# Peptides against a protein of PDB entry 3QIS: the designs that were tried, part 330

Target 1, 334 residues: chain A of PDB entry 3QIS
Amino acid sequence: PSLELSRREFVFENVKFRQLQKEKFQISNNGQVPCHFSFIPKLNDSQYCKPWLRAEPFEGYLEPNETVDISLDVYVSKDSVTILNSGEDKIEDILVLHLDRGKDYFLTISGNYLPSCFGTSLEALCRMKRPIREVPVTKLIDLEEDSFLEKEKSLLQMVPLDEGASERPLQVPKEIWLLVDHLFKYACHQEDLFQTPGMQEELQQIIDCLDTSIPETIPGSNHSVAEALLIFLEALPEPVICYELYQRCLDSAYDPRICRQVISQLPRCHRNVFRYLMAFLRELLKFSEYNSVNANMIATLFTSLLLRPPPNLMARQTPSDRQRAIQFLLGFLL

## One batch from the design tools (peptide; made by RFdiffusion4, then SolubleMPNN)

Design b2_p29_2_s3 (from b2_p29_2, 10 letters changed)
Fold by OpenDDE base, seed 1:
Structure b2_p29_2_s3 (fold): chain B 334 residues (1-334), chain A 29 residues (1-29)
Amino acid sequence: as target 1 above (334 residues)
Amino acid sequence: SEVEERFSDEPFVIEIHKEMEELRKEYLA
């Protein structure tokens, strides 16, 4: 069996968080026999491609002289955004298109990723006084390393080493402030806030706006801005309530005093973000007659974002654990 | 400001707002 490929090199320029890019190519059976094609893993890989890449179709049959279009889809989800922001991973891959009893055909995938404030740690964002797209990649790496060390020191209750030469970190990420301040100003009376989905185009504009500027106003509907806040919180590599405190939050869920003590043990940036979000959400609840937002809805929605189970416990979350997580958050909303 | 009025009982929110408004002004200047 033999194939002819219309292209073997693909370049995905300016790949962004949640922005789908597609490149297409054709494969043709120029042989005299039917053939089966499939994308196969390389010798050391479990998957035929990286998590941000997909081939469609990834397998199929071709009759003699048949041609099929294959789409290569690049999509950076919350599951890939953090490692791409840090430069740990890159928009580079090699696909192996295998023919049954035939040859292997190699496809080269390349491109560049544009960093996002989405999927960046709260610690790193508190050190970013400029939009992330204005921060040199070398400085992003340094900010992540420094953020890890500061989180570790904060969790250990070690006295901060003299912050002598570093600029004072922000109390909260500017991106969270931009989203929350917008919702506070413009969305308190928005019917079905956090219940109506945003527009995908507006979400992309909001992400690009936060990555590239410090605007006076966020573009898009209140629903899109609200959903962007949810996406931001979901994409955090470490949730607002650190994984280390997850179980203690569940154990304290029915004691408001212990709940407050647990929150006081968060790293400064995480604690500040938590307090800021809770203050905002309590303010939204005052307008429940207009926005249809109630404490149970908000607690149910935000618990999955703010109080995520550690990855090793995700598969073991019980209905009781979920109810305790909701109850924990309710103690800050009421 | 509207933030100072509505968050009068939350000085921390007012502090954040002031710091961020200053940061935004510095960025846009």
Scores: peptide ipSAE 0.671, ipTM 0.967, DockQ to the pose 0.875
Fold by OpenDDE base, seed 2:
Structure b2_p29_2_s3 (fold): chain B 334 residues (1-334), chain A 29 residues (1-29)
Amino acid sequence: as target 1 above (334 residues)
Amino acid sequence: SEVEERFSDEPFVIEIHKEMEELRKEYLA
């Protein structure tokens, strides 16, 4: 069996978080026998491609002189955004198109990724006084490494943040302030806030706006700005309540004094973001007659974002653990 | 400002707002 491929080299320029890109090519059976094709893993790989790439169809049969279109889809989700922001991974792959009882055909995938404030750590963002797209990639790597070390020092109650020659970090990321300040100004009276989904086009505009500027106003509807805040919190590599404190939050959920003590042990940026979000959400609850928002709805929604189970415990989360997590957050909303 | 009025009991929110308004002003100048 043999195949003809219309293209073997694919370039995905300016790949962004949550922006789908598609490249198509054709495969044709130029042989005289039916053939089965499949994308196969390389040596030592478990998957035929990286998590941000897919082929559709990834396998199939071709009769003699039959042609099929294959789509190569590049999509950076929350699961790949952090490793692409850090440059640990890149928009490069090699796909192996295997023909049963035939040859292997190699496809080269290349391109560039544009960093996002989505999927970047709170510690790194507090050190970025300019939009992330204005920060050199080498400097992003340094900021993430430095941010990890500062987080560990803070959790261990070691040396007070030495007022070393580094510029003072922001109290919270500017991106969180931009989202929350917009919602505070324009969305307190918005009916069904956090209940109505945003528009996908507006969400992309909001992400691009936060990555490239410090605007006076965020584009899009209040629903899109509200959903962008949820997406931002979901995409954090470390949740606002660090994984190290997860179990202590559950254990303290019915003691408001212990809950406040647990929050006081968060890294400075995480603690500040938590306090800032809780202040905003308490203010939003004063407008419940207009926005249909109540404490139970907000606690249920934000608990899954702010208080995520550690990866090793995800498969073991009980309904009791979920209720304790909600109760922990309710103690800051009421 | 509306932030200073509505968050009069939350001085930390007012501090963040002032710092960020200054940062935005410096960026747009």
Scores: peptide ipSAE 0.683, ipTM 0.968, DockQ to the pose 0.877
Fold by OpenDDE base, seed 4:
Structure b2_p29_2_s3 (fold): chain B 334 residues (1-334), chain A 29 residues (1-29)
Amino acid sequence: as target 1 above (334 residues)
Amino acid sequence: SEVEERFSDEPFVIEIHKEMEELRKEYLA
């Protein structure tokens, strides 16, 4: 069996977080026998492609002289955004299109990724006084390394070494302030806030706006701005409540004094973001008659974002653990 | 400001707001 491919090289320019890109090609069976094709893993890979790439269809059957269109879809989710922001991964892959009882066909995927404040650590963002797209990638890496060291120092309660000439970090990321301040100003009376989904086009505009500017106003509806805040919190590589404190939050869920002590042990930026969000959410709850938002709804929604189980425990989270996590947040909303 | 009025009991929120408004102003100048 043999195939002809209309194209073997694919370039995905300016790949962004949550923006789907598609490239298409045709495969044709120019042989005299039917053939089965599939995308297969390379040697030592578990998957036929990187997590941000997909082929559709990824397998199929072709009669003699049959042609099929294959879509190559590039989509950077929360699961790929962090490693692409750091440059640990890149928009580069090789796909192996296998023909049963035939040869392999290699497809080259290339392109560039545009960094996002989504999927960047709170520590790094607190050091970014400019939009992330204005920060050189080399400096982004340095900020992440420095941020890791500051997190570790904060957790170890090590005396701040001499305040070397490093600019004072922001109390919270400017991106969180932009989202929260907008919602505070314009969304307190918004019916069904955090319950109605945003528009995908508006979400993309909000992400691009936060990545490229410090705007006076965020574009889009209140629902889109609210969803953008949720997406931001979900995309954090380390949740607002650090994984190291997860179990202690659950264990303290019914003791408000211990809950406050646990939060006090967070790294400075994480603690500040948590306090800032809780203050905003308490203010939002004063308008429950207008926005239909209540403490149970907010606690349930934000628990999965702020108090995520460590990756090794995600599959083991019990309904009791979820209820404790909700109760922990309720102690800051009431 | 509306933030100063509504968060009068949350000085930390007011501090953040002031710092960020200054940062935005410096960026847009």
Scores: peptide ipSAE 0.678, ipTM 0.967, DockQ to the pose 0.882
Fold by OpenDDE base, seed 3:
Structure b2_p29_2_s3 (fold): chain B 334 residues (1-334), chain A 29 residues (1-29)
Amino acid sequence: as target 1 above (334 residues)
Amino acid sequence: SEVEERFSDEPFVIEIHKEMEELRKEYLA
């Protein structure tokens, strides 16, 4: 069996978080026999492609003289955004199109990624006084490394080394302030806030706006701005309540005094973001008659974002653990 | 400001707001 491929080299320029890009090519069976094709893992790989790439279809049969269109889809989710922001991964891959009893055909994937404040650590963002797209990539790497070290020192209760005349970090990321301040000003009376989905185009505009500017106003509907806040919190590499404190939050869930003590042990930026979000959400709840938002809904929604189980807890969170996590957050909303 | 009025019991929120408004002003100048 033999295949002809219409294209073997693919370039994905200016790949962004949550923006789907598609490239298509054709494969044709130039042989006299039916053939089965599949994308196969390279030697030592578990998957045929990187997590941000997909082929559709990834396998199939071709009769003699049959042609099929294959789509190569590039999509950076929350699961890939952090490693692309840091430059640990890149928009580069090689796909192996295998033909049963035939040859392997290699496809080259290349391109560039544009960094996002989404999927960047709270610590790094507190050090970014400018939009992330204005920060040199080399400086982004340094900021993530320094931020990791500061987080670890804070968790270990180590005295920060008074490193020199480093500009004082922001108390919270400017991106969180921009989102929350907008919602505070314009969305307190918005019916079905956090319950109505945003528009995908508006979400992309909001992300691009936060990555490239410090705007006076965020573009899009209140629903899109609200969803952008949820996406931001979900995309954080470390949740607002760091993994190390997860179990202590659950254990303290019914003692409001202990809950406050646990939160006081968060890294400075995480603690500040938590306090800031709780203040905003308490204010939003004063307008429940207008926005149809209640404490149980908000607690349920934000608990999954702010208080994530550690990756090592491969066990599904029990209903009891979920209820304790919700109760922990309720103690800050009521 | 509206933030200072609504968050009069939360000085921390007011402090963040002032810092961020200054940062935005410096960026846009």
Scores: peptide ipSAE 0.676, ipTM 0.966, DockQ to the pose 0.907

Design b2_p29_2_s4 (from b2_p29_2 with Y7F N20M T21K E22K S29A)
Fold by OpenDDE base, seed 5:
Structure b2_p29_2_s4 (fold): chain B 334 residues (1-334), chain A 29 residues (1-29)
Amino acid sequence: as target 1 above (334 residues)
Amino acid sequence: SAVEEAFADEPLVIEIHEEMKKLREEYLA
């Protein structure tokens, strides 16, 4: 069997979080026999591609002189955004298109990723007084490393942050303030807030706006701004309630005093974000007659975002654990 | 301000708002 490929080199320029890019090519059976093709893992890889890449179709049959279009889809989800933001991974891959009883064809994938405040740690964002696209990539790496060290020191109740000559971190990420301040000003009376989906184009504009500027106003509908806040919280590498405190939150869920003590043990930025969000959500609940928002809906929605099970426990989450997690959050909304 | 009125009992929210408002003003100048 033999194939002809219309293209073997693919460049994905300016790849962004949640922005789908597609490149297409054709494969043609220039042989005299039917052939089966498949994308196969390289030696030592478990998958035929990186998590942000997909081929469609990834396998198939071609009759003699048949041609098929293959789409290479690049999509950075919450699962790939953090490693791309840090530069640990890059928009580079090699695909192996295998023919049964034939030869391999190599496809080169390349490009560049544009960092996002989405999928960046709260600690790093509190150290970013400028939009992330204005921060050198080398400095982003340093900020993530410093943020990890500060989180660990805070959890260990070690030495007070030396109020030394380093620029004081922000109380919360500016991106959280921009989203929440907008929602407070414009969305308190918005019918079906957090219940109506945002527009995908508006979500992309909001993400780009937060990555590139400190705006006076966020673009898009209140629904899109509200969904952008949810996406931001979902994309955090470490949830607002750190994984280390997850079980303690569940164990304390029916004791409001212990719940407050658990929250007091969060790293400063996480604790401030939690308190800030809870204050905003309590304010939003005062407008329930206008926005149709209630405490149970908000607690159910935000619990999955703020109080995520650690990855090793995710598959073991019981309905009881979920109910405890909701009850924990309700104690801050009521 | 509307923030100061709504969050009078939430000093952290006021502090955040003042800090961030200043940061935005400094960025846009």
Scores: peptide ipSAE 0.707, ipTM 0.969, DockQ to the pose 0.894
Fold by OpenDDE base, seed 1:
Structure b2_p29_2_s4 (fold): chain B 334 residues (1-334), chain A 29 residues (1-29)
Amino acid sequence: as target 1 above (334 residues)
Amino acid sequence: SAVEEAFADEPLVIEIHEEMKKLREEYLA
């Protein structure tokens, strides 16, 4: 069996978080026999492609003189955004298109990724006084390393080293303030806030706005701004409540005094973001007659974002654990 | 301000708002 490929080199320029890009090519059976094609893993790889890439279809049959269109889809989800922001991964891959009893055909994937404040740590963002797209990639790496070291020192209750001449970190990420300040000003009376989905185009505009500017006003509907806040919290590499405190939050869920003590042990940026969000959500609940928002809905929604189970425990989360997690958050909303 | 009035009992929210307003002013200048 043999194939003819219309293209073998693909370039994905300016890849962004949650923005789908597609490139298409054709494969044709120029042989005299039916053939089965599949994308196969390279030697030592578990998958035929990186997590941000897919082929559709990834396998199939072609009769003699049959042609099929294959789509190469690039999509940076929450699962790939952090490693792309740091430059640990890049928009580069090689796909192996295999023919049963035939040859391998190599496809080259290349491109560039544009960093996002989405999927960046709270610690790193607190050190970013400018939009992330204005920060040199080399400085992003340094900020992530420094942020990790400060998180570890804070969790270990190590004495802060002398405040050397490093610029004081922000109390919270500016992106969180921009989203929350907008929602406070414009969305407190918004019917079905956090219940109505945003528009995908508006979400992309909001992401791009936060990555490239410090605006006076965020673009899009209140629903899109509200969903952008949820997406931001979901995309955090470390949730607002650090994984190390997850179990203690569940264990304290029915003791409001212990709950406050657990939150006091968070790293400064995480603690400030948590308190800031809780203050905003308590304010939003005063407008429940207008926005249809109640404490149980908010606690249920935000618990999955703020109080995520550690990756090793995700598969074991019980309904009881989820209820405790909701109860923990309710103690800050009521 | 509306933030200072709504969050009079939440000094952290006021501090954040003041810091961030200044940061935005410095960025847009």
Scores: peptide ipSAE 0.704, ipTM 0.969, DockQ to the pose 0.913
Fold by OpenDDE base, seed 2:
Structure b2_p29_2_s4 (fold): chain B 334 residues (1-334), chain A 29 residues (1-29)
Amino acid sequence: as target 1 above (334 residues)
Amino acid sequence: SAVEEAFADEPLVIEIHEEMKKLREEYLA
């Protein structure tokens, strides 16, 4: 059996968070026998491609002289955004198109990724006084290393970092302020806020706006700006309430005094983001007659974003643990 | 401002808003 491929080299330029790119090629059975094709893992890989890449179809049958179109889809989700922002992973892969009882055909995937404030740590963003697209990639790597060290020092209650030697970090990421300040100004009276989905095109414009500028106004509807805040919180590599404090939040959920003590132990940027979001959400609740927002809805929505179980405990989360997590957050909204 | 009035009991929100306004002004200059 043999195949003819219309293309073997694919370049995905300017790959962005949540922006689907597609490249198509044709495979043709130029042999005299039916062929089964499949994308197969390389010798050391568990998957035929990296998590941000997909082939569709990934397998199939071709009769003699039959042709099929294959789509190569590049999509950076929350699961790949952090490792691409750091440069730990890149838009490079090799696909192996296997022909049963035939040859292997190699496809080269290449391209470039454009970093996003989405999927970047709160610590790194607090050090980032300019839009992420204006920050040199070398400096992004340094900011992630420094962010890890600051988080560890803060959690260990080690000596306050000498405030004197480095540029003072922002109290919160500018991207969080931009989103929250917009929602405070324009969305307090918005009917069904956080209940109505945004538009996908507007979400992409908001992400691009936050990655490339410090705007006076965010583009899009209040629903799209509200959903962008949820996406931002979901894409954080470390949730606003650090994984190390997850169990203590659950254990304290019915004692408001202990809950406040647990939050006081967060790293400065995480603590400030938490307090800032809670202040905004309490203000939003004063307008419940206009926006249809209530404390139970907000607590249920934001608990999954702010208080995530550690990856090793995700499979073990009980309905009781979820109720405790909601109760913990309710103690800051009421 | 509307922020200072709404968050008069939340000094952190006011401090953040002042810092970020200044940062935006410096960026647009």
Scores: peptide ipSAE 0.706, ipTM 0.970, DockQ to the pose 0.910
Fold by OpenDDE base, seed 4:
Structure b2_p29_2_s4 (fold): chain B 334 residues (1-334), chain A 29 residues (1-29)
Amino acid sequence: as target 1 above (334 residues)
Amino acid sequence: SAVEEAFADEPLVIEIHEEMKKLREEYLA
């Protein structure tokens, strides 16, 4: 069997979080026999491509003189955004298009990623006084490393050593303030807030706005701004309530005094974000007559975002654990 | 301000708002 490929080199410029890019090429069976094609893993890989890349179709049959279009889809989800923001991964891959009993065809994927505040740690964002797109990639790496060390020191209750000439971190990420301040100012009376989905185009504009500026006003509907806050919280590499405190939150869920004590043990930025969000959500609940928001809805929605089970426990989350997690948040909303 | 009134019992929210307003002003200048 033999194939002709219309293209073998693909460049994905300015790849962004949640923005789908597509490149297409054709494969043609120029042989005299039917062939099966598939994208196959390289020798050391478990998958035929990186998590942010997909081929569609990734396999198929071609009759003699048949042609098929293959789409190469680049999409950075919450599952790939953190490693791309840090530069641990890059928009580079090699795909192996295999023919059964035939040759391998190599496709080169290249491009560049534009960092996002989405999928960046709370600690790193508290050190970013400018939009992330204005921060050199080398400095992003330094900020993540420094942020990890500060988180660990905070968890260990280590006295901050030398407050060296490092600028004082923000109390919370500016991006969280921008979202919450906008929602407080414009969305308290918004009917079906957090219940109506945003528009995908508006979500992209909001993400781009937060990545590139410190605006006076966030673009888009209140629903899109509300959903952007949810996406932001979901994309955090470490949830607002650190994984280390997850079980203690569940164990304390029915004792408000112990709940407050558990929250006091969070790293400063995480604790501040938690308190800030809870204060905002309590304020939002005062407008329940207008926005149709209630404490049970909010607790249910935000629990999955703020109080995520550690990766090793995700498969073991019981309905009881979920109810305890909801009850934990309810103690801060009521 | 509306934030100072709504969050009069939440000093952290006020402090965040003041810090962030200043940060935005410094960025836009």
Scores: peptide ipSAE 0.705, ipTM 0.970, DockQ to the pose 0.916

